Peptides against a protein of PDB entry 3JWR. Designs and how they scored, part 3

Target 1, 323 residues: chain A of PDB entry 3JWR
Amino acid sequence: TRELQSLAAAVVPSAQTLKITDFSFSDFELSDLETALCTIRMFTDLNLVQNFQMKHEVLCRWILSVKKNYRKNVAYHNWRHAFNTAQCMFAALKAGKIQNKLTDLEILALLIAALSHDLDHRGVNNSYIQRSEHPLAQLYCHSIMEHHHFDQCLMILNSPGNQILSGLSIEEYKTTLKIIKQAILATDLALYIKRRGEFFELIRKNQFNLEDPHQKELFLAMLMTACDLSAITKPWPIQQRIAELVATEFFDQGDRERKELNIEPTDLMNREKKNKIPSMQVGFIDAICLQLYEALTHVSEDCFPLLDGCRKNRQKWQALAEQ
Target 2, 298 residues: chain A of PDB entry 3JWR as posed
Amino acid sequence: TRELQSLAAAVVPSAQTLKITDFSFSDFELSDLETALCTIRMFTDLNLVQNFQMKHEVLCRWILSVKKNYRKNVAYHNWRHAFNTAQCMFAALKAGKIQNKLTDLEILALLIAALSHDLDHRGVNNSYIQRSEHPLAQLYCHSIMEHHHFDQCLMILNSPGNQILSGLSIEEYKTTLKIIKQAILATDLALYIKRRGEFFELIRKNQFNLEDPHQKELFLAMLMTACDLSAITKPWPIQQRIAELVATEFWEQGDQVGFIDFVCTQLYEALTHVSEDCFPLLDGCRKNRQKWQALAEQ

## One batch from the design tools (peptide; aimed at target 1 N125 L189 G283 F284)

Design b1_p9_2_s3 (made by RFdiffusion4, then SolubleMPNN; from b1_p9_2, 8 letters changed)
Fold by OpenDDE base, seed 1:
Structure b1_p9_2_s3 (fold): chain B 323 residues (1-323), chain A 9 residues (1-9)
Amino acid sequence: as target 1 above (323 residues)
Amino acid sequence: MVDEVLEFY
């Protein structure tokens, strides 16, 4: 395609020029082509292209395929969300110095997972999928959408001309796919809630050890969640705009719940309760986000900008809730 | 409160 030719021939700017190592990064001013260029830079600067012998054209095709398999009619869970999740992962690995704590296969898997974790998202949560008796709800009992996202990821990775993992040994390939699956499934907040207590306790007791395979898996899951939720850490103007996108998607679901399922939506998904957004954001930060970024900062102090951003946004939301 | 928040992302 013309898009592939343009991307493959383009000079890829440095990470410094693209500012993709910054935790404060925003994609709002970037074209789709520029987001793809940023993605190439992430793979290159993490040494993934070299270490796994990726062909440039294959990587370009894969990126464009991933982007194409996000829906444009979804307000928040689209390519830009996936791209921002991957950028936060890149920043955490580089600026946050987590790269030094992980294997090349783990880094490869995390970056692929971040870009792929919401593939073909429909703008509705797992609860809606279950209540609507969607065909996907018959295939999976838990983490329905996350299983679907992984299936889409696997489909793309196996598609002709998109095989960015072809340079891996059989064992490396199996390991990578396992980590990708675990990482995508970890983006289900229900699973995060179930598992986070173990992580926080290990940190609190100073018993956290990345050489333990179980603790490594747990850390990768927490890191994925931290990147997925990273909008809450962004500078206030960015955070506020993203929160509006999330609210739009939730209100769309609430409208559908009322119309299609004859269910009164929760306050979070009720368009008429927009005035509760600030207080809900404070609740979200306190219940879900703060402890995660505190724990992550304990693993690597260079991740502090995420925690600092989260705290600053809590203050901003609290101030709005008091008006 | 946690259940309501689980719907957020």
Scores: peptide ipSAE 0.089, ipTM 0.832, DockQ to the pose 0.658
OpenDDE base, seeds 2, 3, 4, 5: peptide ipSAE 0.067, 0.080, 0.084, 0.071; ipTM 0.821, 0.826, 0.829, 0.826

Design b1_p9_2_s4 (made by RFdiffusion4, then SolubleMPNN; from b1_p9_2, 8 letters changed)
Fold by OpenDDE base, seed 1:
Structure b1_p9_2_s4 (fold): chain B 323 residues (1-323), chain A 9 residues (1-9)
Amino acid sequence: as target 1 above (323 residues)
Amino acid sequence: KVQEVLDFY
């Protein structure tokens, strides 16, 4: 395609020029081509292209294929969300110095997972999928959409001309796919809630050890969630705009719940309760986000900007909730 | 409250 030719021939700017190592990064002013260029830079600067002998054209095609398999009619869970998740992962690995704590295969898997974690998202949550008796709900009992996202990821990785993992040994390939699957599944917040207590307790007791395989897996899951939720850490103007996108998607679901399922939506998905967004954001930060970024900062102090951003946005949302 | 938050993302 013309898009592939343009991407493959383009000079890829440095990470510094693209500002993709910044936790404060915003994609709002970037074209789709520029987001793809940023993605190439992430793979390159993490040494993934060199270490796993990726062909440039194959990587370009894969990125464009991933982007194409996000829906354009979904307000939040689209390519830009996946791209921002991956950028936060890149920043956490580089600026947050987590790269030195992980293997190359783990880094490869996390970056692929971050870009792929919401593939073919339909703008509705797992609860809606279950209640609507969607065919996917017959295939999977738990984490329905996350299983689907992984299936889409696997489909793309195996598609002709998209095989960015062809340079891996059989054992490396198996390991990478296992980590990708675990990482994508970890983005189900229901699983996060179930598992986070173990992680926080290990940190609290100063017993956290990345050399333990179980704790490593747990950490990768927590890191994925931290990147997936990273919009909450962004500078206030960015956070506010993303929150509006999320609200739009949730209101669209709520409208569908009324129309298609004859169900009254929850406050979060009720368009008529837009005035509750600030207080709900405070609740979200307190219940889900703060402890995660605190724990991540204990693993690597260089991740502090995520925690600081989250705290600052809590204050901003609280101020709005008091008006 | 946590369940409402789980639906947020």
Scores: peptide ipSAE 0.106, ipTM 0.846, DockQ to the pose 0.657
OpenDDE base, seeds 2, 3, 4, 5: peptide ipSAE 0.098, 0.099, 0.102, 0.097; ipTM 0.839, 0.839, 0.837, 0.838

## One batch from the design tools (peptide; aimed at target 1 S127 H142)

Design b1_p10_1 (made by RFdiffusion4)
Pose (drawn by RFdiffusion4):
Structure b1_p10_1 (pose): chain A 298 residues (1-255, 281-323), chain P 10 residues (1-10)
Amino acid sequence: as target 2 above (298 residues)
Amino acid sequence: DFEAPFDAPF
């Protein structure tokens, strides 16, 4: 509660000061309070704060709530993951220049989604919770964890003093939630795979076009995956360290080149055809693929 | 409908 006091009264530094406009950004050295501040700057500089009548008091409580609903004992899938995803999402809209390509309702949704896409993630994959017959698997059909992450995001938004959406017309609120649900579910790697082929062709055939309502919402799913694993596009020292966490969390459940080829370069290449200013992601990606390949050969 | 999740190797 004091955390709210100190937060709701601190000055939010500029985006330039926070270097959150950068695809090469890192959080290793930021405090907890600082990361919440960057998030406020994100909402502010995306005009989400003014266009949706958000009170500083409410947004702060909500951001803090999401922070406390990520598990500390979980290796990689903790708050700093949700944060590093939203920052990548933010950097994509700004420096990658996509904000000029989509509505205010969509931007708000993507940011809320990127922040909460893994809420309450217990450090285990959908495959495991299904095989172990976790009650969550009994409750949800497909995309089990991602359904849960959303159930949580919504629970928080309906919490008192957390309705950062309270300023929306009922129609606006109704469709924003629809997009948020789609965004969070799209972070299921299975859906990314079962859908990307369609998108990779519209790109390949120089046919892809945003105006098409459907082609757009597909891209929105591809964008979510693009930020969800943006960590692979980081400078080597960072990718080295964050790969260490994904490493431990996986081993804990068990108790890189093939993946990048199979999952990543294919995607970031497509994102750059859609937006050239998004190339740093593709550059950083293949750059790390280069270092992991060299290590694989010892 | 039932759908199997993707299991990442890492």
Fold by OpenDDE base, seed 4:
Structure b1_p10_1 (fold): chain B 323 residues (1-323), chain A 10 residues (1-10)
Amino acid sequence: as target 1 above (323 residues)
Amino acid sequence: DFEAPFDAPF
């Protein structure tokens, strides 16, 4: 395609030029081409292109295929969300120095997972999919969308000319796919809530050990969630704009819940409760985000900007809730 | 009681 030719021929700017190592990164000013260039840079600077012998054209095609399989009519859960999740992963790996704690296969899997974790997202949550009796709800009992996202990820990885994993051994390939699946499934907040207690307890007791395979898996899940939720850590102007996108998508779901399912939406998805957004954000930060970024910062102190950003945004939301 | 929303607002 013309887009592929343009991407494959383009000079890829440095990570420094692209600011993709910054936890404060914003994609708002970036074109779709620039987001693809950033993604190439992430793979390159993580040594994934070299270590796994990725062909540049294949990587370019894969990135464009992933981007294409996000819906343009979804306000938040689109390519830009996936790209920002991947950028946060990249920043956590590089600036947060988590790269030194992980294998190349784990890094490869996490980056693929971050970019792929919301593939073909429909702008509705698992509860809506289940209540609407969508065909996907018959295929999967739990984490319905996350299983679908993984299926889409796998489909793309196996598509002609998109096989970025062709340089892996059979064992490396299996390992990578396992980690990708676990990472995508970890973005189900219901699973996060179930598992986080074990992680926090290990941290609290100073018993956390990344050499333990189970604890490694747990950490990768927590890291994935931390990157997925990373909008909450962004500088306030970015945070507000993303919160508006999320609210738009959630209100669209709530409107559909009223109209299609004849149910009263939750306050989070209720357009009539827009004035409760600030207090709900404070509650979300306290219940979900703070402890995660605290624990992540305990694993790697260089991740502190995520925690600091989250704390700053809590104050901003609290100030709005008091108005 | 803040029922932890199963859905993140982000």
Scores: peptide ipSAE 0.106, ipTM 0.817, DockQ to the pose 0.197
OpenDDE base, seeds 1, 2, 3, 5: peptide ipSAE 0.097, 0.091, 0.095, 0.093; ipTM 0.819, 0.818, 0.810, 0.818; seeds 3, 5 fail the geometry check

Design b1_p10_1_s1 (made by RFdiffusion4, then SolubleMPNN; from b1_p10_1, 6 letters changed)
Fold by OpenDDE base, seed 4:
Structure b1_p10_1_s1 (fold): chain B 323 residues (1-323), chain A 10 residues (1-10)
Amino acid sequence: as target 1 above (323 residues)
Amino acid sequence: MYVEPFEPPF
């Protein structure tokens, strides 16, 4: 395609030029082509292109295929969300020095998972999919959308000319797919809530060990969630803009819940409760985000900008909730 | 009582 030719022929700027190592990164000013160039740079600077012998054209095609399989009519859970999740993963790996704690296969899997974790997202949550009796709810009992996202990821990885994993051995391929699946499923916050207590307790007791395979898997899940939620850590103007996108998508779901399911939406999805957004954001930060970024900062102090950003945004939301 | 999983605003 013309888009593939343009991407494959383009000079890929440095990570410094693209600012993709910054935890404060914003994609708002970037074109779709620039987001694809940033993604190529992430794969290159993580040594994934070299170590796994990725052909440049195949990587370009894969990135464009992933981008194409996000819906344009979804306010938040689109390519830009996945791209920002992957950028936070890249920043955590590089600036946060997590790269030195992981294998190349784990890094490969996490980057693919971050880019793929919301593939074909419909702008509705698992509860809506289940209550609407959607065909996906017949395939999966839990983490319905995350299973679908993984299936879409696998479909793309196996598509002609998109096989970025063709340089892997059979065992490396199986390992990578296992980690990708676990990482995508970890973005289900219901699973995060179930697992986070074990992670926080290991950190609190100074018993956390990345050489333990179970603790490694737990860490990768927590790191995925930390990157997925990373909008809460962004500079206040970016945070506000992303919160507007999320609120738009949630209100669209709540409007559908009223019309299609004849139910009263939760305050989070209720357009009439827009004035509760600041207090709900404080509650979300306290209940979900703070302990995660605290624990991540204990694993690597260089991740502190995520925690600091989250704390600053809590203060901003609290000030708005008091008005 | 199935506590609906906390849906984050993010």
Scores: peptide ipSAE 0.053, ipTM 0.812, DockQ to the pose 0.298
OpenDDE base, seeds 1, 2, 3, 5: peptide ipSAE 0.042, 0.032, 0.049, 0.017; ipTM 0.797, 0.694, 0.828, 0.652

Design b1_p10_1_s2 (made by RFdiffusion4, then SolubleMPNN; from b1_p10_1, 4 letters changed)
Fold by OpenDDE base, seed 4:
Structure b1_p10_1_s2 (fold): chain B 323 residues (1-323), chain A 10 residues (1-10)
Amino acid sequence: as target 1 above (323 residues)
Amino acid sequence: MYEEPFEAPF
């Protein structure tokens, strides 16, 4: 395609030029082509292109295929969300120095997972999919959308000319797919809530050990969630803009819940409760985000900008909730 | 009643 030719022929700027190592990064000013160039840079600077012998054209095609399989009519859970999740992963790996704690296969899997974790997202949560009796709810009992996202990821990885994993051995391929699946499933907040207590307790007791395979898997899940939720850590103008996108998508779901399911939406999805957004954001930060970024900062102090950003945004939301 | 897990606003 013309888009593939343009991407494959383009000079890829440095990570410094693209600012993709910054935790404060914003994609708002970037074109779709520039987001694809940033993605190539992430793979290159993580040594994934070299270590796994990725062909440049195949990587370009894969990135464009992933981008194409996000819906344009979804306000938040689109390519830009996945791209920002991957950028936060890249920043955590590089600036946060998490790269030195992980294998190349784990890094490969996390980056693929971050880019793929919301593939074909429909702008509705698992509860809506279940209550609407959607065909996906017949295939999966839990983490319905996350299973679908993984299936879409696998479909793309196996598509002709998109096989970025063709340089892996059979065992490396199996390991990578296992980690990708676990990482995508970890973006289900219901699973995060179930697992986070073990992670926080290991950190609190100074018993956390990345050489333990179970603790490694737990850490990768927590890191995925930390990157997925990373909008809450962004500079206040970016945070506000992303919160508007999320609110738009959630209100669209709530409007559908009223019309299609004849149910009263939760306050989070209720357009009539827009004035509750600041207090709900404070509640979300306290219940979900703060302990995660605190624990991540204990694993690597260089991740502190995520925690600091989250704390600053809590203060901003609290000030709005008091108005 | 399965309390719907806390839905993230993000």
Scores: peptide ipSAE 0.071, ipTM 0.819, DockQ to the pose 0.298
OpenDDE base, seeds 1, 2, 3, 5: peptide ipSAE 0.070, 0.063, 0.071, 0.067; ipTM 0.821, 0.814, 0.823, 0.817; seeds 3, 5 fail the geometry check

Design b1_p10_1_s3 (made by RFdiffusion4, then SolubleMPNN; from b1_p10_1, 4 letters changed)
Fold by OpenDDE base, seed 4:
Structure b1_p10_1_s3 (fold): chain B 323 residues (1-323), chain A 10 residues (1-10)
Amino acid sequence: as target 1 above (323 residues)
Amino acid sequence: PFEEPFEPPF
């Protein structure tokens, strides 16, 4: 395609020029081509292109295929969300020095998972999919959308000319797919809530050990959630803009819940409760985000900008909730 | 009781 030719022929700027190592990164000013160039740079600077012998054209095609399989009519859960999740993963790996704690296969899997974790997202949650009796709810009993996202990821990885994993051995391929699946499923916040207590207790007791395979898997899940929620850590102007996108998508779901399911939406999805957004954001930060970024900062102090950003945004939301 | 899955605003 013309888009593939343009991407494959383009000079890829440095990570410094693209600012993709910054936790404060914003994609708002970037074109779709620039987001694809940033993605190539992430793979290159993580040594994934070299270590796994990725062909440049195949990587370009894969990135464009992933981008194409996000819906343009979804306000938040689109390519830009996946791209920002992957950028936070890249920043956590590089600036947060998590790269030195992980294998190349784990890094490969996490980057693929971050880019793929919301593939074909429909702008509705698992509860809506279940209550609407959608065909996906017949295939999966739990983490319905996350299973679908993984299936879409696998479909793309196996598509002609998109096989970025063709340089892996059979065992490396199996390991990578296992980690990708676990990482995508970890973005289900219901699973995060179930597992986070074990992670926080290991950190609190100074018993956390990345050489333990179970604790490694637990850490990768927590790191995925930390990157997925990373909008809450962004500079206040970016945070506000992303919160508007999320609110738009949630209100669209709530409007559908009223019309299609004849139910009263939760306050989070209720357009009439827009004035509750600041207090709900404070509640979300306290219940979900703070302990995660605190624990991540204990694993690597260089991740502190995520915690600091989250704390600053809590203060901003609290000030709005008091108005 | 279906604990309504906690949905983040993000």
Scores: peptide ipSAE 0.061, ipTM 0.820, DockQ to the pose 0.317
OpenDDE base, seeds 1, 2, 3, 5: peptide ipSAE 0.055, 0.020, 0.020, 0.021; ipTM 0.816, 0.704, 0.701, 0.712

Design b1_p10_1_s4 (made by RFdiffusion4, then SolubleMPNN; from b1_p10_1, 5 letters changed)
Fold by OpenDDE base, seed 4:
Structure b1_p10_1_s4 (fold): chain B 323 residues (1-323), chain A 10 residues (1-10)
Amino acid sequence: as target 1 above (323 residues)
Amino acid sequence: MYEEPFEPPF
């Protein structure tokens, strides 16, 4: 395609020029081409292109295929969300120095997972999918959308000319797919809530060990969630803008819940309760985010900008909730 | 009743 030719022929700017190592990064000013160039830079600077012998054209095609399989009519859970999740992963790996704690296969899997974790997202949660009796709810009992996202990821990875994993051995390929699946499933907040207590307790007791395979898997899950939720850590103007996108998508779901399911939406999805957004954001930060970024900062102190950003945004939301 | 886990505003 013309888009593939343009991407494959383009000079890829440095990570410094693109600012993709910054935890404060924003994609708002970037074109779709620039987001694809940033993605190429992430793969290159993580040594994934070299270590796994990725052909440049195949990587370009894969990125464009991933981008194409996000819906344009979804306010938040679109290519830009996945791209920002991957950028936060890249920043955590580079600036947060987590790269040195992980294998190349784990890094490869996490970056693919971050870009793929919401593929074909419909702008509705698992509860809506289940309550609407959607065909996906017949395929999966739990983490319905996350299983679908993984299936879409696998489909793209196996598509002709998109096989970025063709340089892997059979065992490396199996390992990578296992980690990708676990990482995508880890973006289900229900699973995060279930697992986070073990992670926080290991950190609190100073018993956390990345050489333990179970603790490694747990860490990768927590890192995925930390990147997925990273909008809460962004500079206040970026945070506010992303919160508007999320609120738009949630209110659209709530409107559909009233109309299609004849149910009253939760306060989070209730357009009539938009004035509760600041207090709900404080509640979300306290219940979900703070302990995660605290624990991540204990694993790597260079991740502190995520925690600091989360704390600053809590203060901003609290000030709005008091008005 | 499985209280639906807190859905993030993000």
Scores: peptide ipSAE 0.051, ipTM 0.803, DockQ to the pose 0.297
OpenDDE base, seeds 1, 2, 3, 5: peptide ipSAE 0.047, 0.023, 0.020, 0.022; ipTM 0.797, 0.683, 0.680, 0.698

Design b1_p10_2 (made by RFdiffusion4)
Pose (drawn by RFdiffusion4):
Structure b1_p10_2 (pose): chain A 298 residues (1-255, 281-323), chain P 10 residues (1-10)
Amino acid sequence: as target 2 above (298 residues)
Amino acid sequence: PPFDYPDLYS
């Protein structure tokens, strides 16, 4: 509760000061309070704060709530993951210049989604919770964890003093939630795979076009995956360290080049054809693929 | 319907 007092009264530094406009950004050295501040700057500089009548008091409580609903004992899938994703999402809309390509309802949804796309993640994959017959698997059909992440995001938005959406017309609120659900579910790697082929062709055939309502919401799913694993596009020292965490969390459940080829370069290449200013992601990606390949050969 | 989850190391 004091954490709210101190936060709701601190000055939010500029985006330039926070270097959150960068695709090469890192959080290693930020405090907890600082990361929440960057998030406020994100909402503010995306005009989400003014266009949706958000009270500083409420947004702060909500951000803090999401922070406390990420598990600390979980190696990689903790708050800093949700944060590093939202920042990548933020950097994509700004420096990658996509904000000029989509509505205010969509931007708000993507940000809220990127922040909560892994809420209460217990450090284990959908495959495991299904094979171990976790009650969550009994409750949800497909995309089990991602359904849960959303169930949580919504639970928090309906919490008192957390309705950062309270300013929306009922119609607006209704469709924003629809997009948020789609965004969070799209972070399921299975859906990314079962859908990307369709998108990679519209790109390949120089046919892809945003105006098309459907082609757009597909891209929105591809954008979510693009930020969810943006960590692979980081400078080597960072990618080196964050790969250490994904490493431990995986080995805890068990108790790189092939993946980048199979999952990543394919995607970031497509994102750049859609937006050239998004190339730093593709550059950083193959740059790390280069270092991991060299290490694989010892 | 059946649904397959990829079990991949990243």
Fold by OpenDDE base, seed 3:
Structure b1_p10_2 (fold): chain B 323 residues (1-323), chain A 10 residues (1-10)
Amino acid sequence: as target 1 above (323 residues)
Amino acid sequence: PPFDYPDLYS
């Protein structure tokens, strides 16, 4: 395609030029081509292209295929969300110095998972899928959409000309897919809430050890969530804009709940309750975000900008909630 | 918030 030709022939700027090592990164001014170039740079600078012998054209095609399989009519859970999740992962690995704590296969899996974790997202949560009796709800009992996202990820990875993992051994391939699946499933906040207590206790007791395979798996799950939620850490103007996109998508779901299911939506998804957004954001930060970024900072102090950003945005939302 | 969560502070 013309898009593939343009991407494959383009000079890929440095990570410094693209600012993709910055926790404060914003994609708002980037074209789709530039987001793809950033993605290539992430794979290259993490040594994934070299270590796993990726062909440039195949990587370009894979990136474009992933982007194509996000819906454009979804306000938040689209390619830009996936791209920002991957960028935060890259920043956490590089600037946050987590790269040195992980294997190459784990890094490969996390980057693929970050880009793929919301593939074919439909702008509705698992509760809506279940209540609407969607066919997907019959296939999976828990983490319905996350299983679907992984299925889409696997479909793309196995598609002709998109096989970025063809340089892996059979064992490396199996390991990578296992980690990808676990990482995508970990983006279900219900699973995060279930598992986070174990992680926080290990940190609190100073017993956290990445050499333990179980604790490694737990950490990868927490890291995925930290990157997935990273919009809450961004500079205030960026945070506000992203919060508007999230609100738009939630309100769209609420409208569908009224129309299709004949139910009154929760305040979070009720456009008539827009005035509650600031207080809800404070609640979200306190209940879900702060402790995670605190724990991550204990694993690597260089991740502090995520925690600091989260704290600053809490103050901003609290000030709005008091008006 | 990017995900559905319990309504706190309402």
Scores: peptide ipSAE 0.060, ipTM 0.838, DockQ to the pose 0.098
OpenDDE base, seeds 1, 2, 4, 5: peptide ipSAE 0.067, 0.053, 0.058, 0.058; ipTM 0.849, 0.827, 0.833, 0.834; seed 1 fails the geometry check

Design b1_p10_2_s1 (made by RFdiffusion4, then SolubleMPNN; from b1_p10_2, 4 letters changed)
Fold by OpenDDE base, seed 5:
Structure b1_p10_2_s1 (fold): chain B 323 residues (1-323), chain A 10 residues (1-10)
Amino acid sequence: as target 1 above (323 residues)
Amino acid sequence: PPVEYPDLFF
């Protein structure tokens, strides 16, 4: 396609020029082509292209295929969300120095997972999918969408001309797919809530050890969540704008819950309760975000900008909640 | 439910 030809022929700017190592990064000013160029740079600077013998055209095609399999009519859970999740992963690996703690296969899997973790997202949560008796709810009992996202990821990875993993051995391929699946499934916040206590306790007791395979898996799950939620850490103008996109999508779900399911939506998804957004954001930060970024900062102090951003945004939301 | 979009590959 013309888009593929344009991407494959383009000079890929440096990570410094693209600012993709910055935790404060914003994609708002970037074209779709520029987001694809940023993604190529992430793979290149993580040595994934060289170490796994990726063909440039195949990587370009894969990126474009992933991007195209996000829905454009979804306000938040779209390509830009996946791209920002991957950018935060890249920043955590580079600026946060987590790269030095992981294998190349783990890094490969995390980057693919970050880009793929919400593929074909429909702008509704697992609860809505279940209550609407959607066909996907017949296939999966728990983490319905995350299973679907992984299936979409696997389909793209196996599609002709998109096989970025073709240079891997059979064992490396199996290992990579296992980690990708675990990482995508870990983005279910219900699983995060279930598992985070073990991670926080290991950190609190100074017993956290990345050489332990179970603790490694747990860390990768927590890191995925930290990147997935990283909008809450962004500079206030960026965070506020992303919160508006999230609210738009949640209100769209709430409107559908009223119309299609004949139920009153929760305050989070109720358009009539938009004045509660600031207090709900404070509650979200306290209940979900703060401890995660604190724990991540204990694993790597260079991740402090994420924690600092989260704390600053809590203050901003609290000030709005007091008005 | 939202309309399903076909998977697209380049």
Scores: peptide ipSAE 0.080, ipTM 0.710, DockQ to the pose 0.033
OpenDDE base, seeds 1, 2, 3, 4: peptide ipSAE 0.047, 0.065, 0.040, 0.055; ipTM 0.706, 0.697, 0.700, 0.707

